Peptides against a protein of PDB entry 3QIS. Designs and how they scored, part 331

Target 1, 334 residues: chain A of PDB entry 3QIS
Amino acid sequence: PSLELSRREFVFENVKFRQLQKEKFQISNNGQVPCHFSFIPKLNDSQYCKPWLRAEPFEGYLEPNETVDISLDVYVSKDSVTILNSGEDKIEDILVLHLDRGKDYFLTISGNYLPSCFGTSLEALCRMKRPIREVPVTKLIDLEEDSFLEKEKSLLQMVPLDEGASERPLQVPKEIWLLVDHLFKYACHQEDLFQTPGMQEELQQIIDCLDTSIPETIPGSNHSVAEALLIFLEALPEPVICYELYQRCLDSAYDPRICRQVISQLPRCHRNVFRYLMAFLRELLKFSEYNSVNANMIATLFTSLLLRPPPNLMARQTPSDRQRAIQFLLGFLL

## One batch from the design tools (peptide; made by RFdiffusion4, then SolubleMPNN)

Design b2_p29_3_s1 (from b2_p29_3, 16 letters changed)
Fold by OpenDDE base, seed 1:
Structure b2_p29_3_s1 (fold): chain B 334 residues (1-334), chain A 29 residues (1-29)
Amino acid sequence: as target 1 above (334 residues)
Amino acid sequence: SEEEEEKRHEKILEEMEKQVQERLEAFEA
């Protein structure tokens, strides 16, 4: 069996978080026998491609002289955004199109990724006084490294932050402020806030706006701005409540005094973001008669975003652990 | 101009830091 491919090189320019790109090619059975094709893993790989790439179809049969279109889909989710932002991974891959009882065909994937404030650490974002697209990639790497070191120092109580330095970090990321300030101003009376999904086009506009500018107003509906906040919190490499404090939050869930003490031990930026979000959510709950938002709904929604189990415990999370996590947040909403 | 845009950004960040501080103080009280 043999195949003819219309092309073998694919370039994905300006790949962005949550923006789907598609490149198509044709395969034709130029042999005299039916053939089965499949994309196969390389020798050391568990998957035929990187997590941000997909082939559709990834397998199939071709009769003699039959042609099929294959789509190569590039989509950066929360699972790949952080490693692409840091430059640890890149828009590069090699696909192996295997022909049963035939030869392998190699496809080259290349391109460039544009960094996002989504999937960037809170510590790094507090040091970014400019939009992330204005930050040189080299400086972005330095900010992530410096942010990690400052997080560790803060957790170890080693050095007080020099509050007088000309390079003082922001109290919260400007992106969090922009989203939450918009919601404070315009969304407190919005019916079904956090219950109605946003529009995908508006979400992309909000992401691009936050990555490229400091706007006076965020584009899109209140529902899209609210969903963008959820997406931002979900995409954080380290959740607002650091993994190191997860178990202590569960253990303290029914003691409001201990809960406040646990939060006080967060790194400054994480603590400020937590308190700022709780202040907003408390304000939103004052308008429950207008927005149909209640404390149980909010606590349930935000618990999975703010208080994530560490990766080693994720598979072991019990219903009791989830209930304790919800109770922990309820103590800050009521 | 680039200078006018920088001054705009500086003012937004100053107002942000002030507003965040006021909200945090109100939450801690």
Scores: peptide ipSAE 0.510, ipTM 0.924, DockQ to the pose 0.750
Fold by OpenDDE base, seed 2:
Structure b2_p29_3_s1 (fold): chain B 334 residues (1-334), chain A 29 residues (1-29)
Amino acid sequence: as target 1 above (334 residues)
Amino acid sequence: SEEEEEKRHEKILEEMEKQVQERLEAFEA
């Protein structure tokens, strides 16, 4: 059996978080026998492609002189955004199109990724006074490494940040402030806030706006700005409540004094973001007669974003653990 | 100009730091 491929080299320029790109090519059975094709893993790989790439169809059967279109889809989700922001992974792959009882055909995938404030750590973002797209990639790596070291120091030692000659970090990321300040100003009276979905086009505009500028106003509806905040919190590599404190939050869920003590042990930026978000959510709850938002709805929604189980415990989360996590957050909303 | 845009950004960040501080203080009270 043999195949003809219309293209073997694919370039995905300016790949962005949550922006789908598609490249198509044709495969044709130029042989005289039917053939089965499939994308197969390389040696030592478990999957035929990286998590941000897919082929559709990834397998199939071709009669003689039959042609099929294959779509190569590049999509950076929350699961791939952090490793692409850090440069640990890149928009490069080799696909192996295997022909049963035939030969392998190699496809080269290349391109460039544009970093996002989505999927970047709170510590790194507090050190970024410019939009992330203005920061050199080499400096992003250094800021992530420095941010990790400062996080660990802050967890181990309640040492006041030494007033050393490094530019003082922001109290919260500018991106969080832009989103939350907009919601404070314009969305407290918005009916069904956090219940009505945003528009996908507006969400992309908000992400691009936060990655490239410091705007006076965020574009889009209040619903789109609210959903962008949820997407931001979901995409964080380390949740607002650090994984190290997860179990202590559950254990303290019914003691408000211990809950406050646990939050005081967060890294400064994480603690400030948590308190700033709780201040906003408390303000939003004062307008419950206008916005139809209640404390139980807010606690249920934000608990899954702010208080994620550590990866090693995800498979073991009980309904009791979920209720404790909700109760922990309710103690800051009421 | 690039310099005017930088001054605009600095002013936004100063207002941010002030507003965040006021909100954090009000939450701790």
Scores: peptide ipSAE 0.531, ipTM 0.932, DockQ to the pose 0.760
Fold by OpenDDE base, seed 3:
Structure b2_p29_3_s1 (fold): chain B 334 residues (1-334), chain A 29 residues (1-29)
Amino acid sequence: as target 1 above (334 residues)
Amino acid sequence: SEEEEEKRHEKILEEMEKQVQERLEAFEA
């Protein structure tokens, strides 16, 4: 069996968070026998491609003189955004197109990624007084490393680090403030807020706006701004309630005094973001007659975003654990 | 100008820090 490929080199320029890019090529059976093709893992890899890449179709049969179009799809989700922001991973891969009883054909994937405030730590963002696209990549790495060390010290020592002659971090990320302040000003009377999906084009504009500027106003509908806040919280490498406090939140869920004490033990930026979000959500709930938003809906939605099970708890959250997590958050909304 | 944009950014950040502080204080009370 033999294949002819129309192209073997692919370049994905200016890859962004949640922006799909597609490149297509053709494979043709120029042999005299039917053939089966598949993308296969390289030696020591578990997958045929990196998590941000997909081939469609990834396998198939070709009759003699048959041709099929293959799409290479690049999409950076919440699962890949953090490692691309840090430069730990890059827009580079090699695909192996295997032909049964035939040859391997190598495809080269290359490109560049543009960093996002989505998928960046709260600690690093509190140190970024400029849009992330204005920050040199070397400085982003340093900010993430320093932020990790400060988080760990805050959790272990429960002592405010004497922030020396370094410029004081923001109390909350400017991106969180921009989103929440917009919603506070313009969305308190918005019917079905957090229930109606945003527009995908508006979401991309909001992300690009937050990555590249400090706007006076966020573009898009209130629904798109609300969904952008949810996407931001979902994309955080560490949830607003740190994994280390997850079990303590569940254990305290029915004691409001202990719940407040648990939150007080969060790193400063996480604690501030949590309190700031709760203050906003309480304000939103005062307008329930206008916006049709209720505390149970909000608690259910935001609990999954703010209070995530630790990755090592590979066990599905029990219905009891979910109810405790919701009850924990309800104690801050009511 | 770049200087005007920098002053705009500074003013936004100052208003942010003030508003966040007021909301945090009100939440702790």
Scores: peptide ipSAE 0.530, ipTM 0.930, DockQ to the pose 0.736
Fold by OpenDDE base, seed 4:
Structure b2_p29_3_s1 (fold): chain B 334 residues (1-334), chain A 29 residues (1-29)
Amino acid sequence: as target 1 above (334 residues)
Amino acid sequence: SEEEEEKRHEKILEEMEKQVQERLEAFEA
């Protein structure tokens, strides 16, 4: 059996977070027998492609002289955004199209990724006074390294932030401020806020806006701005409540005094973001008669975003743990 | 100009830091 491929080299330029790109090619059975094709893992790989890449279809049968279109889909989700932002991974892959009882065909995937504030650490973003697209990649790496070191110092209750050597970090990421300040100004009376989905096109515009500028006004509806905040919080490599404090939050959930003490132990940027978000959500709840938003809905929604179980405990989260996590957050909303 | 945009950014960041501080203080009170 043999295949003819219309193309073997694919370039995905300017790949962005949550923006689907597609490249298509054709495979044709130029043989005299039916053939089965599949994308197969390379030696030592578990998957036929990187997490941000997909082939559709990834397998199939071709009759003699049959042709099929294959789509190569590039999509950076929350699962790939952090490693692409750091430059740990790149828009490069090699696909192996295997023909049963035939030969392998190699496809080259290349391109470039454009960094996003989505999937970047709170610590790095607090040091980032310019839009992420204006920051040199080398400086992004340095900001992540410095951010890690400052987080560790903060957790260890070591030496006060040496305010003297580097530019003072922002109290909260400018991107969080932009989103929350918009919601504070324009969305407190918005009916069904955080319940009505945003528009996908508006979400992409908001992401692109935050990645490339410091706008006076965020584009899109209040629903799209609200959903962009949820996406931002979900995409954080570490949740607003650090993984190290997860269990202590659950253990303290019914003692408001201990809950406040646990939050006081967060790294400065995480603590500020948490308090800033709680201040906003409390303000939003004052307008519950207008916006139909209630504390239980907000606590349920934001708990999954702010108080995520550590990856090693995700599979073990009980309904009791979820209820404790909600109760912990309720103690800051009521 | 780049200088005007930089001044705009600085002003926005100053306003941000002020507003965040006020909101944090009000939340701690």
Scores: peptide ipSAE 0.519, ipTM 0.928, DockQ to the pose 0.764

Design b2_p29_3_s2 (from b2_p29_3, 17 letters changed)
Fold by OpenDDE base, seed 5:
Structure b2_p29_3_s2 (fold): chain B 334 residues (1-334), chain A 29 residues (1-29)
Amino acid sequence: as target 1 above (334 residues)
Amino acid sequence: SKEEEEKRREKILEEMEKEVQKRLEAFEA
């Protein structure tokens, strides 16, 4: 069997977080026999492609002289955004299109990724007084490394490091402030806030706005701004409550004094973001008669974002653990 | 200009610092 491919080289320019790009090509069976095609992993890979890439269809049958269109879909989710922001991964891959009892056909995927504040650590963002798209990639890497080292030092020393001649970090990421300050100003009376989804186009505009500018106002509806906050929190490489404190949060869930002590042990930026978010959510709850938002709904929603189980415990999360996590957060909302 | 944009951004960040500080203090109280 043999295939003809209309294209073998694909370039995805200006790939962004949550923005789907598609490239299509045709495969044709120029043989006299039916053939089965599939995308296959390379020898050392578990998957046929990187997490941000998908082929559709990834397998199929072709009769003689049949042609099928294959879509190559590039989509950077929360699961790929951090490694692309850091430059650990890149918009580069090689796909192996295997023909059963035939040849392998190699497809080259290339392109460029545009960094996002989404999927960037709170520590790095607190040191970023410019939009992320104005920060040189080399400096992003340095900021992430420095931020990791300061997080570790903060956790170990419990003492504010005398910040040397480095510029004082922001108390919270400017991106968090921009989103939350907008919600404070405009969304406290918004009916069904955090319950109604935003518009996908508005979400993309908000992401692009936060990545490229420091606006006076966030574009889009209150629902889109609210969802952008949820997406931001979900995309954090380290949740607002650091993984190291997860179990202690569960263990303290029914003791408000211990809960406060656990939060006080967070790195400064994480602690500030947590407190700032809780201040907002408490304010939002004062308007429950207008916005139909209640503490149980908010606690349930935000617990999954703020108090994520460590990856090694994700598969072991019990309903009791989830309830304790919700109870922990409720102690800061009530 | 670039300088006007920088001054605009500085002003926004100063507003941010004040507002965030106020919200944090009010939460700790």
Scores: peptide ipSAE 0.640, ipTM 0.961, DockQ to the pose 0.759
Fold by OpenDDE base, seed 1:
Structure b2_p29_3_s2 (fold): chain B 334 residues (1-334), chain A 29 residues (1-29)
Amino acid sequence: as target 1 above (334 residues)
Amino acid sequence: SKEEEEKRREKILEEMEKEVQKRLEAFEA
């Protein structure tokens, strides 16, 4: 069996977080026998492609002289955004299109990724007074390294070294402020806030706005701004409540005094973001008559975002652990 | 101009610092 491929090289320019790109090609059975095709893993890979890439269809049958269109879909989710922002991974892959009892056909995937504030650490963002798209990649690497060291010092309760010649970090990421300040100003009376989904086009505009500018106003509906905040919190490489404190939050869930002590032990940027978000959510709850938002709904929604189980415990989360996590947040909303 | 944009951004960040500080202080009380 043999195949003819219309293309073997694919370039995905300006790949962005949550923006789907598609490239198509055709495969034709120019043989005399039916054939089965499939994308197969390379020798050391578990999957036929990187997590941000998909082929559709990824397998199939072709009769003699039959042609099928294959879509190569590039989509950067929360699962790939952090490693692409750091430059640890890149928009490069090689796909192996295997023909049963035939040849292997190699497809080259290339392109460039545009960094996002989504999937960037809170520590790095607090040191970033410019839009991320204006920050040189070399400086992004330095900011992540510096952010890791400062987090480690904070967790070890090391005395802050005299902040000599370095620019004072922001109290919270400007991106969090831009989203939350917008919601404070314009969304407290918004019916069904955090219950109604945003528009996908508006979400993309908000992401692009935060990555490229410091706007006076966030574009889009209050629902899209609210969902963008949820997406931001979900995409964080480490949740607002650091993984190291997860179990202590559960253990303290029914003691408000201990809960406050646990939060005080967060790294400064994480602690400030937590307190700032709780201040917003408390304000939002004052307008429950207008927005139909209640503390149980908010606690349930934000618990999964702010108080994520560490990866080693994800498979072991009990219904009791989930209820304790919700109760922990309720103690800051009531 | 580029300088006008930098001054605009600086002013926004100064407003941010004041407003965030106020919200954090109100939460700690």
Scores: peptide ipSAE 0.629, ipTM 0.959, DockQ to the pose 0.764
Fold by OpenDDE base, seed 4:
Structure b2_p29_3_s2 (fold): chain B 334 residues (1-334), chain A 29 residues (1-29)
Amino acid sequence: as target 1 above (334 residues)
Amino acid sequence: SKEEEEKRREKILEEMEKEVQKRLEAFEA
């Protein structure tokens, strides 16, 4: 059996977070027998492609003289955004199209990724006074390394931040402020805020706006701005409440004094973001008669974003743990 | 100009710092 491929080299230029790109090619059975094709893992790989890539279809049958269109889809989700932002991974892969009882066909995937503030650490973003697209990739790496060291020093209650050697970090990421300040100004009376989904086109415009500029106003509806905040919080490599404090939050959930003490132990940027978000959510709840937003809805929604279980415990989260996590946030909303 | 844009951004960040500080202080009170 043999296949003819219309193309073997694919270039995905300017790949962005949550922006689907597609490249198509055709495979044709130029033989006299039916063929089964499949994308197969390379030696030592568990998957036939990287997490941000997929083939559709990834397998199938071709009758003699049959042709099938295959779509190569590149999509950077929250699961791939952080490693692409850091340059740990790149838009490069090799696909192996296997023909049963035939030969392998190699497809080359290449391209470039455009960094996003989505999936970047709070610590790095607090050090980033310009849009991420204006920051050299080398400097992004340095900012992540410095951010890690500062987080560790903060957690260890070690030496006061040497305010003298580097530019003073922002209290919160400018991207969080831009989103939340917009919501403070324009969305407190918005009915069904955080319940009505945003528009996908507006979400992409908001992401692109935050990645490329410091706007005076965020584009899109209040619903799109609100959803962009949720996407931002979900895409954080480490949640606003650091993984190290997760269990202590659950253990303290019914003691408001201990809850406040646990939050005081967060790294400065995480603590500021938490308090700033709680200040916003409390303000939003004052307008509950206008926006139909209640504390239980908000606590339930934001708990999954702000107080994520550590990856090693995620599969073990009980309904009781979820209830404690919600109760922990309720103590800051009421 | 590039310089005008830089000044605009600096002003926005100064406004941000003041507003965030007020929100944080009001939450701690």
Scores: peptide ipSAE 0.641, ipTM 0.961, DockQ to the pose 0.763
Fold by OpenDDE base, seed 3:
Structure b2_p29_3_s2 (fold): chain B 334 residues (1-334), chain A 29 residues (1-29)
Amino acid sequence: as target 1 above (334 residues)
Amino acid sequence: SKEEEEKRREKILEEMEKEVQKRLEAFEA
């Protein structure tokens, strides 16, 4: 069997977080026999492609003289954004299109990624007084490394080394402030806030705005700004409540004094973000008669974002653990 | 200008620091 491919080289320029790009090509059975095709893993790979890439269809059957269109879809989710922001991974791959009892066909994928404040650590963002797109990639790497070390020192209660006249970090990321301050000012009376989805086009505009500028106002509806906050919190490489404190939060869930002590042990930026978000959510709940938002709904929603189980415990999370996690957050909302 | 944009950003960050500090203090009280 043999195939003809209309294209073998694909370039995805200016790939962004949550922005789908598609490239299409055709495969044709120019042989005299039916053939089955599939994308197969390379030697030592578990998957036929990187997590941000997909082929559709990834397998199929072609009669003689039959042609099929294949879509190569590039989409950077929360699962790939952090490693692309750091430059640990890149928009490069090789796909192997296998023909049963035939030869392999190689497809080259290339391109460039544009960094996002989404999927960047809270510690690194507190050190960024400029939009992330204005920060050199080399400096982003250094900021993530330094931020990891400062996080670990804070958790271990180590005395910070008196590092020189480094500019004082922000109390919270400017991106968090921009989103939450907008919601404080304009969304407290918004009916169904955090229940109504935002518009995808507005979400992309908000992300691009936060990545490229320091605006006076966030573009889009209150629903889109609210959803952008949820997306931001979900995309964090380390949740607002660090994984190391997860179990202690569950164990303290019914003792408000211990809950406050656990939060006080967070790294400064994480602690400030947590307190700032709780201050906002408490304010939002004062307007429950206008916005139809209640403490149980908010606690349920934000618990999954702020108090994520460590990856090793995700598969073992009990209904009791979920209820304790919700109760922990409720103690800060009521 | 570039300098005007830098001053605008500085002013926003100063407002941020004041408002965040106020919200944090009110939460700790």
Scores: peptide ipSAE 0.635, ipTM 0.960, DockQ to the pose 0.754

